# Designs tried in a protein design run: peptides against a protein of PDB entry 4Z63. Part 139

Target 1, 334 residues: chain A of PDB entry 4Z63
Amino acid sequence: LCLGMNDLTGNIPEDLFHLKRLNLLGIQENRLSGSLSREIRNLSSLVRLDVSWNLFSGEIPDVFDELPQLKFFLGQTNGFIGGIPKSLANSPSLNLLNLRNNSLSGRLMLNCTAMIALNSLDLGTNRFNGRLPENLPDCKRLKNVNLARNTFHGQVPESFKNFESLSYFSLSNSSLANISSALGILQHCKNLTTLVLTLNFHGEALPDDSSLHFEKLKVLVVANCRLTGSMPRWLSSSNELQLLDLSWNRLTGAIPSWIGDFKALFYLDLSNNSFTGEIPKSLTKLESLTSRNISVNEPSPDFPFFMKRNESARALQYNQIFGFPPTIELGHNN

## One batch from the design tools (peptide; made by RFdiffusion4, then SolubleMPNN)

Design b2_p17_8_s4 (from b2_p17_8, 7 letters changed)
Fold by OpenDDE base, seed 2:
Structure b2_p17_8_s4 (fold): chain B 334 residues (1-334), chain A 17 residues (1-17)
Amino acid sequence: as target 1 above (334 residues)
Amino acid sequence: VTPVPAVDTSDENLMFA
């Protein structure tokens, strides 16, 4: 049943929960309000539940033990409060959980040993607090993780050295500390292609440790951290780099010539730093900016990116990194 | 708030305060 993209109001009719053979309930992009009914438990054949972009409030009902076929739960952009219900945090069937842009709170707790199918987790823009869950690497299929815009005080857990499944990771604006530790841990994530650390590590030094290596790094965003230091030499070995944003830091020294050796680099933002010297001539030879053959069909994060074009504009949402215009931004380095 | 034009993955505003 797909009723998305309408102006439906009020609550879900209780009789809808009698549809025992329903595999897909999509009621997204409406004005549905009130609590999400506990009677969802009656939809025992449900594979996909999409209640996103509504006015739902209250706690998410603890009924996911009665939904053994549920693979996809999309509840982004609602007014949900409380925590992740225990049955959801223990769901063995769930592949994707998206609860981005809600008012969920408390400590983030997932039973990763039970969540054997979890591939994508988007909990960005919530009110989770405490520490990052150390057991996330136990979610052995977890590839996509957005935890941005929560309040996860402290450091990246040491256990994340073992996060082999991790490919796309955002911790933007999560009150994290110790960038040296974070990078030192996350370099062990052999499948990590996207790393977003914007709005963390306030005033720390960007490490220039030549022992750091990110084998498959395509997207690195460490903007607006007020980081000190220079362009890190270890980054020169990330030959697959496609997007680099180090804007709004306090980075100094020259822009190194090796920045132009990245064959796939199509987006570079080094703006609002304190870089000096000449613009490397190698930047004029970036193959990605001269050749039209960018593979647009590369895997991307499930979480959106946001970019403002000006201070007064709303951030534009980009669902794929290739949605970004080819950019070299070196402004405001005086 | 992320300064312009920095890339971010955090939603600009919570839809529900």
Scores: peptide ipSAE 0.237, ipTM 0.786, DockQ to the pose 0.086; fails the geometry check
Fold by OpenDDE base, seed 3:
Structure b2_p17_8_s4 (fold): chain B 334 residues (1-334), chain A 17 residues (1-17)
Amino acid sequence: as target 1 above (334 residues)
Amino acid sequence: VTPVPAVDTSDENLMFA
């Protein structure tokens, strides 16, 4: 049953919960309000539940033990409060959990040893606090992780050296410290292609350790950290780099010529830094900007990106990396 | 002041902020 993108109001009719053979319930993009009914437990055949973009409030009901086939739960952009229900945090069937842009709070706890199918987790823009959960690497299929805009004080856990499944990771605006430790840990994530660390590490030095290596890194976003230092030499070995944003830092020195050697680099933002010297001639030879063949079919994060064009504008949402226009931004360097 | 332009993954519109 798909009733998304309407002006439906009030609660879900009780008779809907009698649909025991229902595999898909999509009621997203409505004005549904109140608590999400516990009677969703009666939908024992449910594979996909989409309640996103509504006015739901209260706690998410702890009934996911009665939903043994549930693979997809989308609840982004609601008013949900409390924590992740115990039955949801232990779901062996769940592949994707999206609860982005809610009011969920407390310590983030998932039973990753039970969540054997979890491959995508979006908990961005919530009120989670404490430390990053050290056991996330125990979610052996977890590929996509957005934890942006939460209050995860401290450092990236050492256990993330073992996060082999991790491909897309955002920790933007999460009060993280110690960028040197974070990069030193995350370099061990052999499948990591997207790393977003914007609005963390305030005023730290960007490490220039040549021992750092991110072989599969395609997207690196470390904007608005007030980072000091220079363009990091270790980045030159990330031959698959497609998008680099280091804007709004305090980076100094020259833009190195190797920045133009990235065959796939189509988006470069180094604006609002303190770079000096000449613009590398190699930037004029970027194959991705000269050739029309950007591979649009590459895997992308499940979480959206946002970019503001001006301070008064609403941020533009980009659902795919290739939604970004080919860009070289070097403005506001001194 | 939110630095602009910058790429982010955080939603701006907390519907319930």
Scores: peptide ipSAE 0.272, ipTM 0.801, DockQ to the pose 0.089
Fold by OpenDDE base, seed 5:
Structure b2_p17_8_s4 (fold): chain B 334 residues (1-334), chain A 17 residues (1-17)
Amino acid sequence: as target 1 above (334 residues)
Amino acid sequence: VTPVPAVDTSDENLMFA
């Protein structure tokens, strides 16, 4: 049953929960309000639940033990409060959990040893506090992780060096400290292609440790951290780099010539830094900017990106990295 | 000039439908 993208109001009719053969319930992008009924437990055949973009409130019901086939739960952009229900945090069937942009709070806890199918986790823009869950690497299929805009004080856990499944990771605006430790840990994530660390590490030094290596890194975003230092030499070994944003830092020195050696680099933002010297001539030879054939088939994160072009503009949402216009931004390096 | 990150994954504001 798909009723998304309407102006439906009120709550879900109770009789809907008698549909024991229902595999898909999509009621996203409405004005549905109140609590998500516990009677959703009666939908024992449910594979996909999409309640995103509504006015739901209260706690998410602890009924996911009664939903043994549930693979997809989308609840982003609601007013949900409390924690992740225990049955949801232990779901062996769940592949994707999206609860971005809610009011969920407390310590983030997932039973990753039970969540054997979890591939995508989006909990961005919530009120989770405490530390990052050290056991996330035990989610052996977890590829996409957005934890942006929560209050995770401290550092990236040392256990994340074992996060072999991790491909797309955002921790933007999560009150994290120690960028040197974070990069030192995350370099061990052999499948990491996208790393977003914007609005963390305030005023720290960007490490220029030549021992750091991100072999498969395609997207690096470390904007608005007030980071000191220079263009990091370790980044020159990330030959697959497609998007680099280091804007709104305090980076100094020259833009190195190796920045133009990235064949796939189509988006570069180094604006609002303190870079000096000449613009590397190698940037004028970026194949990605001269060739029309950008490979359209590259996997993207499940979480959206937001681009804000100016202070007065609304952030534009991009669901794919390739939605970004080819860009070289070097402005405001005075 | 308020630092505006060009690329982010955080929502600008808590949005409700």
Scores: peptide ipSAE 0.240, ipTM 0.790, DockQ to the pose 0.086; fails the geometry check
Fold by OpenDDE base, seed 4:
Structure b2_p17_8_s4 (fold): chain B 334 residues (1-334), chain A 17 residues (1-17)
Amino acid sequence: as target 1 above (334 residues)
Amino acid sequence: VTPVPAVDTSDENLMFA
């Protein structure tokens, strides 16, 4: 049943929960309000639940133990409060959980040993607090993780060295500390292609440790951290780099010539730093800026990117990395 | 000062629909 993109108001009619054979319920992009009914438990054949972009409030009902076929739960952009319900945090069937842009709070806890099918997790823009869950690497299929804009104080857990499934990771604006430790841990994530760390590590030094290596790194975003140091030499070994944003830091020294050796680099933002010297001539030789064939079919994160064009504008949403225009921003360096 | 431009994955505001 697909009822998305309407002006439906009120709550879900209780009689809808009598549809025991229903595999897909999509009621997204409406004005549905009140609590999400616990009677969703009666939809025992449910594979996909999409309640996103509504006015739902209250706690998410703890009924997911009665939904053994549920693979997809989309609840982004609602007013949900409380935590992730225990049955949801233990769901063995769930592949994708999206609860971005809610008011969920408390410590983030998932039973990753039970969540054997979880491959995508979006909990960005919530009110989770405490520390990052150390057991996330136990979610052996978890590839996509957005935890941006929560209040995760402290450091990236040491356990994330074992996060072999991790491909796309955002921790933007999460009050994290110790960038040297974070990078030292996350370099062990052999499948990591996208790393977003914007608005963390306030005033720390960007490590220039030549022992750091991110073999498959395509997207690195570490903007607005007030980071000190220079362009990190270890980044030169990330030969697949496509997007680099280090804007709004306090990085100094020259822009190195190796920045032009990245064959796939189509988006570079080094603006609002303290870089000195000449613009490397190698930047004029970036193959990605001269060739039309950016592979549009490459896997992208499930979480959106946002870019604000000006202070008064709303952030533009980009669902794919290749949605970004080819860009070289070097402005506002001193 | 909000960085402009900067790539982010966080919504600026809790958009309640």
Scores: peptide ipSAE 0.249, ipTM 0.791, DockQ to the pose 0.083

## One batch from the design tools (peptide; made by RFdiffusion4, then SolubleMPNN)

Design b2_p18_1_s1 (from b2_p18_1, 9 letters changed)
Fold by OpenDDE base, seed 3:
Parts: sequence; C-alpha cells; structure tokens
Structure b2_p18_1_s1 (fold): chain B 334 residues (1-334), chain A 18 residues (1-18)
Amino acid sequence: as target 1 above (334 residues)
Amino acid sequence: KVIIDFENSSWISSVEIE
C-alpha cells in the first residue's frame, strides 16, 4: 500500500493494521501525526515500512520482534523521541534503518551481533549523546553509516580498526575530537571509500603522517574544522580519490603538485584556507577535467550527498558523487 | 559557504536500496 506524497492528516485508520499480508506500507510525505501505532505489530508480513516525512511524534513502538520479515524501515523527518526500541536494535531481518532528522536521544545502542543483515544505518541529525557505539564493527554487513549531527563526544573507538564492512561513513558535526586518532583508526577500514568528518576536530592539526594509508578512499570531506597544518602527504597514496573538500580550515603551505596526479579527481575544494604559492600546473592535467569521459562505475552511497552553496541556500542533493559538477575551488586563500 | 555533507538537507529522498 503506497499512500505517499499526499496531504493525508490525522491518524492511520486502525483497520489498516488488519492487513496481515501487507508487504509494503508507504505513507511517507504526508501530514500524519500522533504516535506511530503499536498495531504495526499486526503487519507480520511487512518487508518495507516507510513513514518518513510526516509529523509523527512520541517513541517508536517496540514491536519489531513481531515483524520478522522487515528489511527496510524509513522514518526520517519525523518528531520521534526516545531511543531505538530494543526489538529494532535486535532485528535480524533489518537491512536498512533510516531515522535521520528526528529527536531521538540517549545513548546509541544497537545489538550488532543480532543485527546480522544491517547494511545501512542513517541516524543523522538526532540528539544521540555519549560515545560512539564501540560494537558497530560487530555489524558484519554494515556498509553505510551516517551518524552526523549528533553529540558523540570523544574519539572514534579503537574497535573501528575492525570495521571491515564500512564503506561510507559520515560523522559530520558530531563533536568529535582527535583527528590523528580517528584517521589512524579508520585507515584500517579496508573498504572505506567515503569519509565525511566536517565540523569536528576544532582547531586540531591535520596529521601529516606518511604511515597513514587509505587505499580505496574516493571521497574525503573534512571541511570547516579550523584544522592547521599542510596538505597531508599520506593522501597522495589514495589513487582513487575523486572528491576532496578541505575547505574552511587553516591549512597552510603550498598546494602540492601530486594533487594533479589523481586521475579520477573531479571535485576539489581547498577554499577558505591559508594556502600559499602557485597553483600547481598539474591541476590543469587532471584527466577527469579533460575531454575524456572517464566512466567511473562507482557504487553510490545509500545516502545522498548534499552541497550547500550558501548558508541560506537549499542544499542540492546528489545521489551520486558523479552528480557533482567538476569543480576546482581555491578561493579565499592567502 | 559551500559545505558538502550528508546532512545539509532535511530532504533526503528515501534511499531505495535496490
């Protein structure tokens, strides 16, 4: 049943929860309000539940133990409060959980040993606090993780050295500290292709440790951290780099010539730093900016990228990294 | 200020993992 993208108001009719054979319930993009009914438990055949973009409030009902086939739960952009229900945090069937842009709070706890099918987790823009859950690497299939815009004080857990499934990771604006430790840990994530760390590590030094290596890194966004230091030499070994944003930092020194050696680099933002010297001529030789259509078949992250040109502007959504216009931004340097 | 982030929009289309 798909009733999305309407102006439906009020509560879900109780009789809807009698549909025991229902595999898909999509009621997204409405004005449905109140609590999400516990009677969802009656939808025992449910595979996909989309309640996103509504006015739901209260706690998410703890009924997911009665939904053994549920693979997709989308509840983004609601007013949900409380934590992740225990039954949801223990769901063995769930592949995707999206609860972005809610008011969920408390310590983030997932039973990753039980959540054997979890591939994608979006909990961005919530009120989770405390530390990052150390057991996330126990979610052996967890590929995409957005935890941005929460209040995860402290450092990236050491356990994330074992996060082999991790491919897309955003921790933007989560009050994280110790970028050196974070990068030192995350370099062990062999499948990491996208790393977004914007608005963290306030005023720290960007490590220039030649021992750091991100072999599969395609997207690195570490903007608006007030980071000091220079362009990190370790980044030169990330031969698959496509997008680099280090804007709005306090980086100094020259832009190194090796930045032009990235064959797939099509988006570069080094703006609003303190870089000096000449623009490397090698930037004019970037193959991705030349007439050669490099068809890069990239696995798109499950989460879109957003580009906001101005603080007042609406963010542009890009479902694929290649949707970004080829860009070199070097403005506002010294 | 150009900021690339996963969270800059309140509007994230339902990511259908096909």
Scores: peptide ipSAE 0.034, ipTM 0.655, DockQ to the pose 0.069
Fold by OpenDDE base, seed 5:
Structure b2_p18_1_s1 (fold): chain B 334 residues (1-334), chain A 18 residues (1-18)
Amino acid sequence: as target 1 above (334 residues)
Amino acid sequence: KVIIDFENSSWISSVEIE
């Protein structure tokens, strides 16, 4: 049953929960309000539940132990409060959990040893607090992780060096500290292609450690951290780099010539730093800017990217990184 | 300020359920 993208209001009719053979329930992009009914437990054949972009409130019901076939739960952009229900945090069937842009709170706890199928987790823009869960690497299939815009005080856990499944990781604006430790840990994530760390590590030094290596890194976003230092030499070994944003830091020195050696680099933002010297001539030779035919086989995360050009502007949604316009921003380096 | 993130900054205003 797909009723998404309408102007439906009120609660879900109780009779809908008698549909025991229902595999797909999509009621996204409506004006449905109130609590999400516990009677969803009666939908024992449910594979996909999409209640996103509604006005749901209250706690998410703890009934996911009665939904043994549930693979997809999308609840983003609602008013849900409380924590992740225990049955949801222990779901062995769940592949994708999206609860972005809610009011979920408390410590983030997932039983990753039970969540054997989880591959995508979006919990961005919530009220989670405490530390990052150290056991996330135990989710052996977890590829896509958005935890941005929560309050995860402290450092990236040392256990994340074992996060071999991790490919897309956002921790933007999550009150993280110690960028040197974070990069030192995350370099061990052999499948890491996308790393977003914007609005963390306030005033720290960006490490220029030649021992750091991100072999498969395609996207690095570390904007608005007030980071000191220079362009990191270790980044020159990330030959697959497509997008680099180091804007709104306190980086100094010259922009190195190797920045133009990235064949796939189509988006570069180094604006609002303290870079000096000449613009490298190698930037004029970027194949991505001269050739339209770069077939970037971009693995796309299950969650969209958002680009906000101004704090007051509406964010532009991009389903793929390749959707970003080719850009070089070097402004405001005073 | 350009911010690239995985989040739509469309904060649905917290419906303060009064």
Scores: peptide ipSAE 0.045, ipTM 0.637, DockQ to the pose 0.058; fails the geometry check
Fold by OpenDDE base, seed 2:
Structure b2_p18_1_s1 (fold): chain B 334 residues (1-334), chain A 18 residues (1-18)
Amino acid sequence: as target 1 above (334 residues)
Amino acid sequence: KVIIDFENSSWISSVEIE
């Protein structure tokens, strides 16, 4: 049953929860309000539940133990409060959990040993606090993790050295500290292609440790951290780099010539730093900017990208990173 | 300021969608 993208108001009719054979309930992009009914438990055949982009409030009901076939739960852009329900945090069937842009709070706790099918987790833009959960690497299929815009004080856990499934990771604006430790840990994530660390590590030094290596790194965004130091030499070994944003830091020294050796680099933002010297001539030879036919095997995140050119500008949605216009931003280096 | 956010994405959130 798909009733999304309408102007439906009020509560879900109780009789809808009598549909025991229902595999898909999509009621997204409406004006549905009130609490999400506990009677969802009666939908024992449910595979997909999409209640996103509504006006739901209250706690998410703890009924997911009665939904043994549930693979997809989309609840983004609601007013949900409280924590992740225990039955949801222990769901063995769940593949995707999206609860972005809610008012969820407390410590983030997931039973990753039970969540054997979880591959995508979006909990961005919530009110989670405390530390990053050390047991996330126990979610052996977890590839996509958004924890941005929460308050995870402290450092990246040492256990994340074992996060082999991790491919896409955002911790943007989460009050993290110790960038040297974070990069030293995350370099062990052999499948990591996308790393976003913007608005963390305020005023720290960007490490220039030649022992750091990110083999499969395609996207690195570490903007607006007030980072000191120079362009890190370890980044030159990330041959698959497609997008680099180090804007709005306090980086100094020259832009190195090796930055033009990245064959797939189509987006470069080094703006609003303190770089000096000449623009490397190698940047004018970037194949991605000159050739129309570079088949960039884009990481296909399950979710779109958003780009704001200005703080006051509306975010532009991009379904793929390649949707970003080829860009070199070197402005405002003083 | 270019801010790359994945507002609707599970993996990259750097821009606040107003």
Scores: peptide ipSAE 0.029, ipTM 0.687, DockQ to the pose 0.113; fails the geometry check
Fold by OpenDDE base, seed 1:
Structure b2_p18_1_s1 (fold): chain B 334 residues (1-334), chain A 18 residues (1-18)
Amino acid sequence: as target 1 above (334 residues)
Amino acid sequence: KVIIDFENSSWISSVEIE
């Protein structure tokens, strides 16, 4: 049943939950309000539940043990409160959980040993607090993780050295500390392609440790951290780099010539730093900016990127990183 | 000012470029 993208209001009729053979319920992008009914438990054949972009409130019902076929739960952009229900945090069938932009709170706890199918987790823009869950690497299929815009005090857990499944990771604006430790840990994530750490590590030094290596790194965003130091030499070994944003830091020194050696680099933002010297001539040789046809067959991340051209502009959705316009921003430097 | 915002992204948290 697909009723998304309408102007439906009020509560879901209870009789809808008698549809025991229903595999897909999509009621997204409406004005549905109230609590999400516990009677969703009656939808025992449910594979996909999409309640996103509504006005739902209250706690998410703890009924996911009665939904053994549920693979996709989309609840982003609602008013849900409380924690992740125990049955949801233990779901062996769940592949994708998206609860971004809610009011979920407390300590984030997932039983990763039970969540054997979880490959995508979006909990960005919530009220989770405490430390990052050390057991996230036990989610052996977990590839895509957005935990941004929460309050995860402390450091990236040491256990994340073993996060082999991790490909996309965002921790932007999550009150993290110790960038040196974070990078030292995350470099061991052999499948890590996208790393977003914006609005963390306030005033720390960006490490220039030649021992750091991110082999598969395509996207690095560490903006607005007030980071000190220079352009990190270890980044020059990330030959697959496509997008680099280090804007709004306190980085100094010259922009190194090796920045133009990245064959796939099409988006560079170094604006609002304290870089000095000349613009490297090698930037004019970036193949990605000169050749229209870099069909980088990137596996599209399961989640779109959003770019705003300005703070007041509507975010443009890009389903692929390659949808971003080729950009070099070097403004507001010395 | 290009703000890479991931508000609608189920993946990338908004780079709030102030």
Scores: peptide ipSAE 0.043, ipTM 0.671, DockQ to the pose 0.100; fails the geometry check

